Peptides against a protein of PDB entry 5EIB. Designs and how they scored, part 357

Target 1, 366 residues: chain A of PDB entry 5EIB
Amino acid sequence: VDLEPGTMDSVRSGPFGQIFRPDNFVFGQSGAGNNWAKGHYTEGAELVDSVLDVVRKESESCDCLQGFQLTHSLGGGTGSGMGTLLISKIREEYPDRIMNTFSVMPSPKVSDTVVEPYNATLSVHQLVENTDETYCIDNEALYDICFRTLKLTTPTYGDLNHLVSATMSGVTTCLRFPGQLNADLRKLAVNMVPFPRLHFFMPGFAPLTSRGSQQYRALTVPELTQQMFDSKNMMAACDPRHGRYLTVAAIFRGRMSMKEVDEQMLNVQNKNSSYFVEWIPNNVKTAVCDIPPRGLKMSATFIGNSTAIQELFKRISEQFTAMFRRKAFLHWYTGEGMDEMEFTEAESNMNDLVSEYQQYQDATAD
Target 2, 366 residues: chain A of PDB entry 5EIB as posed
Amino acid sequence: VDLEPGTMDSVRSGPFGQIFRPDNFVFGQSGAGNNWAKGHYTEGAELVDSVLDVVRKESESCDCLQGFQLTHSLGGGTGSGMGTLLISKIREEYPDRIMNTFSVMPSPKVSDTVVEPYNATLSVHQLVENTDETYSIDNEALYDICFRTLKLTTPTYGDLNHLVSATMSGVTTCLRFPGQLNADLRKLAVNMVPFPRLHFFMPGFAPLTSRGSQQYRALTVPELTQQMFDSKNMMAACDPRHGRYLTVAAIFRGRMSMKEVDEQMLNVQNKNSSYFVEWIPNNVKTAVCDIPPRGLKMSATFIGNSTAIQELFKRISEQFTAMFRRKAFLHWYTGEGMDEMEFTEAESNMNDLVSEYQQYQDATAD

## One batch from the design tools (peptide; made by RFdiffusion4, then SolubleMPNN)

Design b2_p30_7_s2 (from b2_p30_7, 14 letters changed)
Fold by OpenDDE base, seed 2:
Structure b2_p30_7_s2 (fold): chain B 366 residues (1-366), chain A 30 residues (1-30)
Amino acid sequence: as target 1 above (366 residues)
Amino acid sequence: SRAKEEEERKKKLEEENKEKREEEEEEEEE
């Protein structure tokens, strides 16, 4: 789904364009112009019924519908505005199904779009209420990984999208292969989400190696485990050392010893014990899939529910507040039928979410 | 009280993390 035809033509002409049914390509003629309100109330609202008809048709063809997966950007008007409209409408029609998102967070280091703080804040408000699981993928963290870890002098959107694709492949491993931990979306939510509003995940992936170092690195279970818990490999721009993990899932892929995985996972938990909450028993889950990703002998994917994710929301909130106090570009949103109250409600709900994460960070076992 | 203890905890973690990064950078240069 897109409000811009050119994006859809790029997907159709791409190496995987033929895996999608032609009728499942829904697109507008007028882009959202990086405006959430155009995506949510005008251009997106005109297109949403056509998307819902496709969603119904595909849902009826499923033998066992678990839920929905949305991949979207929170910086752009289509992904943010129309994406959250679709989430709301799907939640209304399928209240008992899991809503899972891969939400790409905007960063001033990657995009010059001045209104991204509005689009992100308005989107986070909708994600808090209408999603069960949200993977936070921060463009800042992806850029920093490409630059620092991958040694790319000029990271491209292609390089960032490669990391996103590797992560999405990693976190969906348990859904695609039988006999795994978190074999369904609901089981993942039960294991990862101890509190309904605290469903924002920090993903990570290993191995991440520069092209120059790939020939010298042996891929071992200890190295994968260490790199997977390294703050530099988190795909959300927050330091897990500033918070506490509520829950963690680790997904190993490839031929390895379960015993060695369990030993290394115990060692990393013991080394990082101060970064876990003590009052959630068995809050680390490990899965091993014998099938490696394409081109690797082994990999590990990390899913963290950490109170450190509040740093990402604080960054967005600070940028939002500085813009909103000036009423900068506000008339572009109100001109599409949006109320100023929705901005204050979205800001309030995001600040409440930050306060909830802080409360659980400071909670001790009684 | 809590905000000050949290700020002191953050500073201590930032220092411990800086020391560990300096140790890991020294071990990667050898």
Scores: peptide ipSAE 0.000, ipTM 0.198, DockQ to the pose 0.010
Fold by OpenDDE base, seed 5:
Structure b2_p30_7_s2 (fold): chain B 366 residues (1-366), chain A 30 residues (1-30)
Amino acid sequence: as target 1 above (366 residues)
Amino acid sequence: SRAKEEEERKKKLEEENKEKREEEEEEEEE
């Protein structure tokens, strides 16, 4: 789905464009112009019914519908505004189904779009209420990984999207292979989300290796485990050492010893015990899939529910507040039928979420 | 206003989703 035709033509002409049904391409003509309110109330609202008709048709064709998975950007008007409208509408029609998202967070290092803090804050307000699971993929973290770890001097959107694709492939491993931990979306939610509002995940992937170093890197279970828990490998721009893990899932792929995985996972928990909450028993889950990713002997994917994710929301909130206090560009949103009150409500709900994460960070076992 | 209709719709959805979660939790405990 997009509000711009050119995006759909790019997907259709791509190496995998033929895997999608032609009738499942829904697109507008005018775009959202990086405005959440255009995506949510005007241009997106005109298109949403046509998207819902496709969603219904695909849902009716499922033998066992578990839920929905959305991939969107929170910086742009289509992904943020229309994406959250679509989530709301799907939640209304399918209230018993899991809503899962891959939400790409904006970064000033990657985009010059001045209104991204508004689009992101307004989106987070919707995601808190209408999603069960949200993978936070931060363009700030992706840029830093590309530059620092991958040694890309000028990271492109193609380089960022490659990391997104690797992460998505990693976290969906258990859903794609039978007999794995978290084999369904509901079981993933039960294992990862101890509190309904605290469903924002920090993903990570290992190995991350520069092209120049790839030939010299031994891939071992200890190295994967160590890199997977390294703050520099997190796809969200927060330091896990500034918070506590509520829950963790580790998904290993490739032929390896389960015993060695369990030993390394125990060692990393013991070494980092101060960064886990003590009052959630068995809060680290480990899965091993014998099927490696394409081109790798082994990999590990990390899913962390950490109170450190508040750093991401604080960054967005600070940027939002600095714009909103100036009433900068508000007329672009109010002109699309949005109320100025919705900005204050979205800011409040995001600050409440930050406060909830802080409360559980400071909580001790009595 | 669209905002007021959406707020009323949101509240109704929050109540319906709460009732369904309570029913699903009761069915998983039986």
Scores: peptide ipSAE 0.000, ipTM 0.265, DockQ to the pose 0.039
Fold by OpenDDE base, seed 4:
Structure b2_p30_7_s2 (fold): chain B 366 residues (1-366), chain A 30 residues (1-30)
Amino acid sequence: as target 1 above (366 residues)
Amino acid sequence: SRAKEEEERKKKLEEENKEKREEEEEEEEE
C-alpha cells in the first residue's frame, strides 16, 4: 500500500514483485507530502476502504488468522498517517487478532524532513493504544551500525533497508518454521509483553560484520551471543545499560549445539544480571532453528523489551516540544482537519509511556 | 527527484562522516 504510485511500480519491477498478487497492490495518486494528517484524515482516508477490502479477502483465505503485520515509517505521511489509520480500522474489525508492527523511527541524521517529530509523536500515540507488539527500528541506530560496525563510509537507504530485512527475517523465524519458541504472534506477546502498553521492542541482529572482515571472521555461538547483547548492535538508539530488561527473546539460526547456546545464554544473563528485572521469572527465552539465513552459516536475532527504550521516546518528545512550542508548521496539519488538542494528547501519552518505563525501571522486588 | 535527493544526502553524509572521523582521531590522540 502507498499513496504514491511510483513506489508500487518499484516493488512490481523488483526481483520479488511476482510473489505479490496484482490485485493486492493498492495505491493513491497524490501522496501524503510527509504530512501525518494527509495520511490519516484526507488522502489516506479516501484509500483505506479499498485496502480494508483486500485485507478482508486475504483474511478470509487464511485457515487460521493469527493477526496482522504492518511495516511502516513513522517519519513519512503515508507510513505514519495512513499506516496508523489502517491499524485503527483493522483493530476495530478484528479486536481479538494480534496487531504487530515494524515501525521505522525517524532521525535527523537520515532525513531532512522537518516535520518528522510530529509524524512520529502522532504515530506513537496510535501505536500505544492499537498495537500488541511494535519492533522499534530506529534510523539513527541503523545509520550508526552501517557507519561504525559495517564500516560503510556513506550509508545508503539500501544499506539501512538490508538491516531492516535481516531483522524482520530473524524475528519472523519462529512463525515460519514449525516446532519453535513463539510459533505464533500470541505466544510472542505473552512471552514479551508483561504490561499491555509496554510493547515496544528493541531488535538486534548478529553477525554484523564489515565486508572487508567477513572472510576472516569465524562465526561461533559465543561471538553471536556477545554481539547480540552489545549496545552497539541494537537497532534502536538507546543503551540497554541505562535501563532494565523486562523480557528478552534470542533466536539462533543454523546448525549449532543447543547445549552451547544454553551455556552462552546463561553466561550473558549472569554477566548482565544488573540490567534485568528480578521480579519477572524466566524473562529470557531462547529458540534455535537449524535452517540458517541465506548467505550465513549461523545468525542470532535479539528482541528486547527494555525500559531503556524511553531514550528513543525522549529524543522524539524533545524534538516535538521544540517545534510545538513555536507552533511551527501546525497549519499544515490543522488545514487537513486536525485539532491542536490531538498534538497535546499525543505528547501527553508519550510522556506517560516514558513515566511508566521509568517506574518499572526503579521497581524493586518486595 | 529521488536520485538527486539521495545524491545530496550522500554528499552531506560524506561531510558529516569526515568530521566524525577527524573528531575520533583527535580523541584517540588525547
Scores: peptide ipSAE 0.012, ipTM 0.346, DockQ to the pose 0.013
Fold by OpenDDE base, seed 3:
Structure b2_p30_7_s2 (fold): chain B 366 residues (1-366), chain A 30 residues (1-30)
Amino acid sequence: as target 1 above (366 residues)
Amino acid sequence: SRAKEEEERKKKLEEENKEKREEEEEEEEE
């Protein structure tokens, strides 16, 4: 789904374009111009019914519909505006199904789109209310991983998208291979989301290895375990050491000792015990899948529900507030039929979410 | 230097968004 036909042609001409049904390519003629309101109220609203018809058709073809997975950017108008409209409409029609998102957070280090703080804030407001699980993939964190860890001098969107794809493949491993922990979206939500509004996850992936170091790196369970808990390997631009983990899931892939995995997972929890809440019992879950990812002997994917994720929302809120106080670009949104009150409501709800994370960070076991 | 580069990028983006809006308004009038 896109409002720009050129992106769809790039997907069709791509090495995997043939895996998608032609009828499942829904696209507009006019792009959202990086405007959330154009994606949500005008161009996106004209296209959403055609997308819902495809969603219904694919849902009817499922033997067991668990829920929906959306991948979108919160910086652009299509991914943010139309993506959140689609989430709302799917939630209205399928209120008993899990809504899962891979939400790419904007960063001034990666994108020059000046209105990204508006698009992100308006999107987060919708995601708080209408999603059950949101993987926060921060473009800043991806850029920093590419530059610092992967030793890429000039990270490209292709390099960032490779990290996103590896993470998505990792977190969906349990859904694709039966008999694993979190084998369905609802079990994942029950294990990862102790409080309904606090469903924003910090993903991480291991191994993260530069091309020059790949030949010399022995992949071991201890090394994977250490990397997936390293703050430098988090794909959200927050430091886990500035917060507390509410819940964690670790998904190992490849032929490894389950005993060694359990020992290393216990060791990393004990070493990082100050960074976990004490009042949520059994808040770390581990899964092992014998099937490695392509090109790797083994991998680990991390899913963290951490109160440190508030740093990401604070960053967006600060950028939003600095623009909104100046009424910068508001006429682009109000011209598409959006009310100025929706900006204030979205800002308020994001600040409430930050306050909720802080409250649970400061909560002691009674 | 960074503040000037950000201000030049901001101006370029404002021009690109203005051109795209003028193109969209011309396509709605045909």
Scores: peptide ipSAE 0.000, ipTM 0.203, DockQ to the pose 0.022

Design b2_p30_7_s3 (from b2_p30_7, 13 letters changed)
Fold by OpenDDE base, seed 3:
Structure b2_p30_7_s3 (fold): chain B 366 residues (1-366), chain A 30 residues (1-30)
Amino acid sequence: as target 1 above (366 residues)
Amino acid sequence: AEEERRRERLERLEKENEKKRLERELKELL
């Protein structure tokens, strides 16, 4: 789905364009122009019914519909505005189905789009209310991984999207291979989300290795385990050491000893015990899939529900507040039918979310 | 025709926003 036809042509002409049904390509003509309000209220609102018709048709063809997954950017107008409109409409029609998102957070290091803080804040407000699970993929973290860990001097969107793809493949492993932990979206939500509003995850992936170092790196379970808990491997731009894990899932892929995985997972929990809440028992889940990812002998994917994710929301809130206090560019949104109060509501709800994360960070076992 | 449809959409959104404003003001008074 896109508000611009050119994006769809790029997907169709791509190496995987043939895997999608032609009738499932829904697109507009005018684009969102990086404006959330165009995506949500005008251009996106004209297209959403056509998307919902496709969603209904595909849902009716499912033997067992678990839920929906959306991949979108929160910095743009289409992914943010139309994406959140679509989430809302799907939630209204399918209230008993899981809504899962891969939400790409904007960064000033990656994009010069000045209004990204508005689009992100307005989107987060919708995600808090209308999703069950949100993987926070932060463009700032992805950029920092590419630059610092992968040693890419000039990271591209292609390099960032490669990390996103690896993470998405990792977290969906349990859904694609039977007999695994979290084999369905609802079971994942039950295991990972102790509080309904606190459903924003920090994903991480291992191995992350620079091209120059690949030849010298042995892939071992201890190294994967250490790397996936390293703050530098988090694909959300927050430090897990500044918060506490509510829940964690680790998904290992490849031929490895289950005993060695369990030993290393216990060791890393013990080393990081101060970074877990003590009042949630058995809050670390581990899965092993014998099928490695393409081109790797083994990998580990990390999913963290951490109170440190508030750092990501604080960053967006600070950027939002700095613009909103100046009424910068508001006329672009109000000219699409938005009220200034919708900005204030979105800001308030995001600040409330930050306060909730802080409350559970500071909570001790009685 | 496209400008007219855009104007009608804006008028609907303005009315919905005014309704939401009044509902908030009412909640703050309760």
Scores: peptide ipSAE 0.007, ipTM 0.366, DockQ to the pose 0.833; fails the geometry check
Fold by OpenDDE base, seed 2:
Structure b2_p30_7_s3 (fold): chain B 366 residues (1-366), chain A 30 residues (1-30)
Amino acid sequence: as target 1 above (366 residues)
Amino acid sequence: AEEERRRERLERLEKENEKKRLERELKELL
């Protein structure tokens, strides 16, 4: 789905364009112009019914519909505005189904789009209310991984998208292969989301290795475990050491000893016990899949529900507030039929979410 | 008209089967 035809042509002409049904390409003509309001209330609203018709058709073809997965950017107008409109409409029609998202967070290091803080804040407001699980993929964290860890001098969107793809493959492993922990979206939500509003995850991947160092690196379970919990391997721009994990899932892929995995996972929890909440029992889940990723002998994927994610929302909120106090570009949104009150409601809900994460960070076992 | 509807159903089924094949091949690669 896109509001621009050129992106659909790029996907269709791409190496995997033939895996999608032609009738499942739904696109507009005008684009959203990086405006959330165009995505949500005007251009996106004109297209949403045609998308819902495709969603219904594909849903009816499922033997057992678990839920929906959306991949979108929160910085643009289409992914943010139309993406959240679609989430709302799908939630209205399928209230008992899991809504899962891969939400790409904007960064001033990667994009010069001035209105990204508005689009992100308005999107997060919708995601808080209408999603069950959201993987926060931060362009800032991806850029920093590419530059610092992978030693790429000029990271491209292709390099960032490679990290996103590896992460998405990792977190969906249990859904794609039978007999795994978290084998369905609902079980994942039950294991990862102790409080309904606190459903924003920090994904991470190991191994992350520069091209020049790949030949000399042994891949061991201890090294994967250590790297997976390293703040430098998080795909969200927050430091887990500044918060506490509510829940964690670790997904190992490749031929390895389950006993060694359990020993290393226990060791990393014990070493980092101060970074976990003590009042949620059995809050770390581990899965092992014998099938490695393409080109690797083994990997580990991390899913963290941490109160440190508030750093991400604080960054967006600070940028939003600095623009909104000046009413900068606000007329671009109000001209599409938005009220200024919706901006204030979105800001308030994000600040409430930050406060809720802080409350659970400070909570002690009674 | 019935042969044409049958052909259209077969073409849809072939496209669906090809999609499912490619989705399996993609799952094996990822």
Scores: peptide ipSAE 0.000, ipTM 0.204, DockQ to the pose 0.013
Fold by OpenDDE base, seed 5:
Structure b2_p30_7_s3 (fold): chain B 366 residues (1-366), chain A 30 residues (1-30)
Amino acid sequence: as target 1 above (366 residues)
Amino acid sequence: AEEERRRERLERLEKENEKKRLERELKELL
């Protein structure tokens, strides 16, 4: 789905464009112009019914509908505005189904779109209420990985999207291979989300290796485990050491010893025990899939529900507040019929979310 | 036709804003 036809043409002409049904391509002509209100209330609201018709048709074709997965950007008007409208409408029609998102967070290092803090804040407000699971993929973290770890001097959207694709492939491993931990979206939610509003995950992937060092890279269970818990491997721009893990899932792929995985996972928990909450028993889950990712002997994917994710929301909130206090660009949103109060409500709800994460970070076992 | 579509969009927005306002007022009362 897009409000611009050119993106859809790029998908259709791409190497995998033929895997999608032509009738499932829904697109507008005018775009959202990086405005959340255009995506949510005007241009997106005109297109949403056509998207819902496709969603219903595909849902009816499912033998057992578990839920929905949305991939969207929170910086742009379509992904943020129309994406959250679509989530709301799907939640209204399918209240008992899981809503999962891959939400790409904006970064000033990647985009010059000045209104991204508004689009992101307005989106987070919707995601808090209408999603069950949200993978936070931060363009700042992706840029930093590309630059620092992958040694790309000028990271492109292609380079960032490669990391997104690797992460999405990793976190969906258990859904795609029978007999794994978290084999369905509901089990993932039960294992990862101890509190309904605290459903924002930091994903991570190992190995991350520059092209020049690939030949020298050892791929061992200890190294994968160490890298997977390294802050430099997180796809969200927060330091896990500044918070506490509520829950963790580790997904290993490739031929390896389950015993060695369990030993290394125990060792990393013991070494990092101060970074876990003590009042959630068995909060680390491990899965091993014998099928490696394409081109790798083995990999590990990390899913962390950490109170450190508040750093991401604080960054967005600070940028939002700096613009909103100046009433900068508000006329672009209000001119689409949006109420200025929705900005204040979105800011408040995001600040409440930050406060909730901080409360559980500071909580001790009685 | 464009002015009529713009009017219909604004009327839809007003209804959605009113719905959201009522949902907020309900949450504050609960």
Scores: peptide ipSAE 0.000, ipTM 0.335, DockQ to the pose 0.354
Fold by OpenDDE base, seed 4:
Structure b2_p30_7_s3 (fold): chain B 366 residues (1-366), chain A 30 residues (1-30)
Amino acid sequence: as target 1 above (366 residues)
Amino acid sequence: AEEERRRERLERLEKENEKKRLERELKELL
């Protein structure tokens, strides 16, 4: 789905364009112009019914519908505005199904779109209420990984999207292969989300190795485990050492010793015990799938529910507040039928979420 | 023009990341 036809033509002409049914390509003509309100109330609202008709048809064709997955950007108008409208409409029609998102967080370092803090804040407000699981993928963190870890001098959107794709493939491993931990979206929610509003995940993927070093690096379970828990390997721009893990899932792929995985996972928990909450029992889950990803002997995918994610929301909130206090660009949103009060409500709900994460960070076992 | 703007954004990011790295190294030395 897109409000611009050019993106759909790129997907259709791509090496995997034939995997998608032609009738499942829904697109607009005008785009959202990086405006959340245009995506949510005008251009997106005109297209949403056509998308819902496709969603219904595909849902009826499922033997067992678990839920929905959305991949979207929170900086742009289509992904943020129309994406959150679609989530709301699907939630209304399927209230008992899991809503899962891969949400790309904007960074002023990666995009020159000045209104991204508005689009992100308005989107986070919707995601807090209408999703069960949200993977926070931060363009700033992806860039830092590409530059520092992968040694790419000029990272491209292709390089960033490669990290996103590897991570998405990693976190969905348990859904695609039988007999794994978190074999369904509901079990993932039960294991990862101790509190309904605190469903924002910090993803990570290992191995991350520069092309020049890839041939010489031995892939070992200890190295994967160490890299996966490294703050520099997180795909959200927050430091786990500034918070506490509520829950963690680790998904290993490839032929390896389950005993060695369990030993390394125990060692990393013990070494980092100060960065876990003590009052959530069995808050680390591990899965091993014998099937490696394409081109690797082994990998590990990390999913962290950490109170450190508040650093990401604080960054967005600070940028939002600095613009909103000046009433900068508000006329672009109000001109599409949005009320100024919706900005204040979205800011308040995101600040409440930050306060909730801080409360659970400071909580001790009774 | 879009490729050039992308390159300039990337160079700004590199400089800010180097600054944040130096600030962390300074905090670890303190």
Scores: peptide ipSAE 0.000, ipTM 0.238, DockQ to the pose 0.015

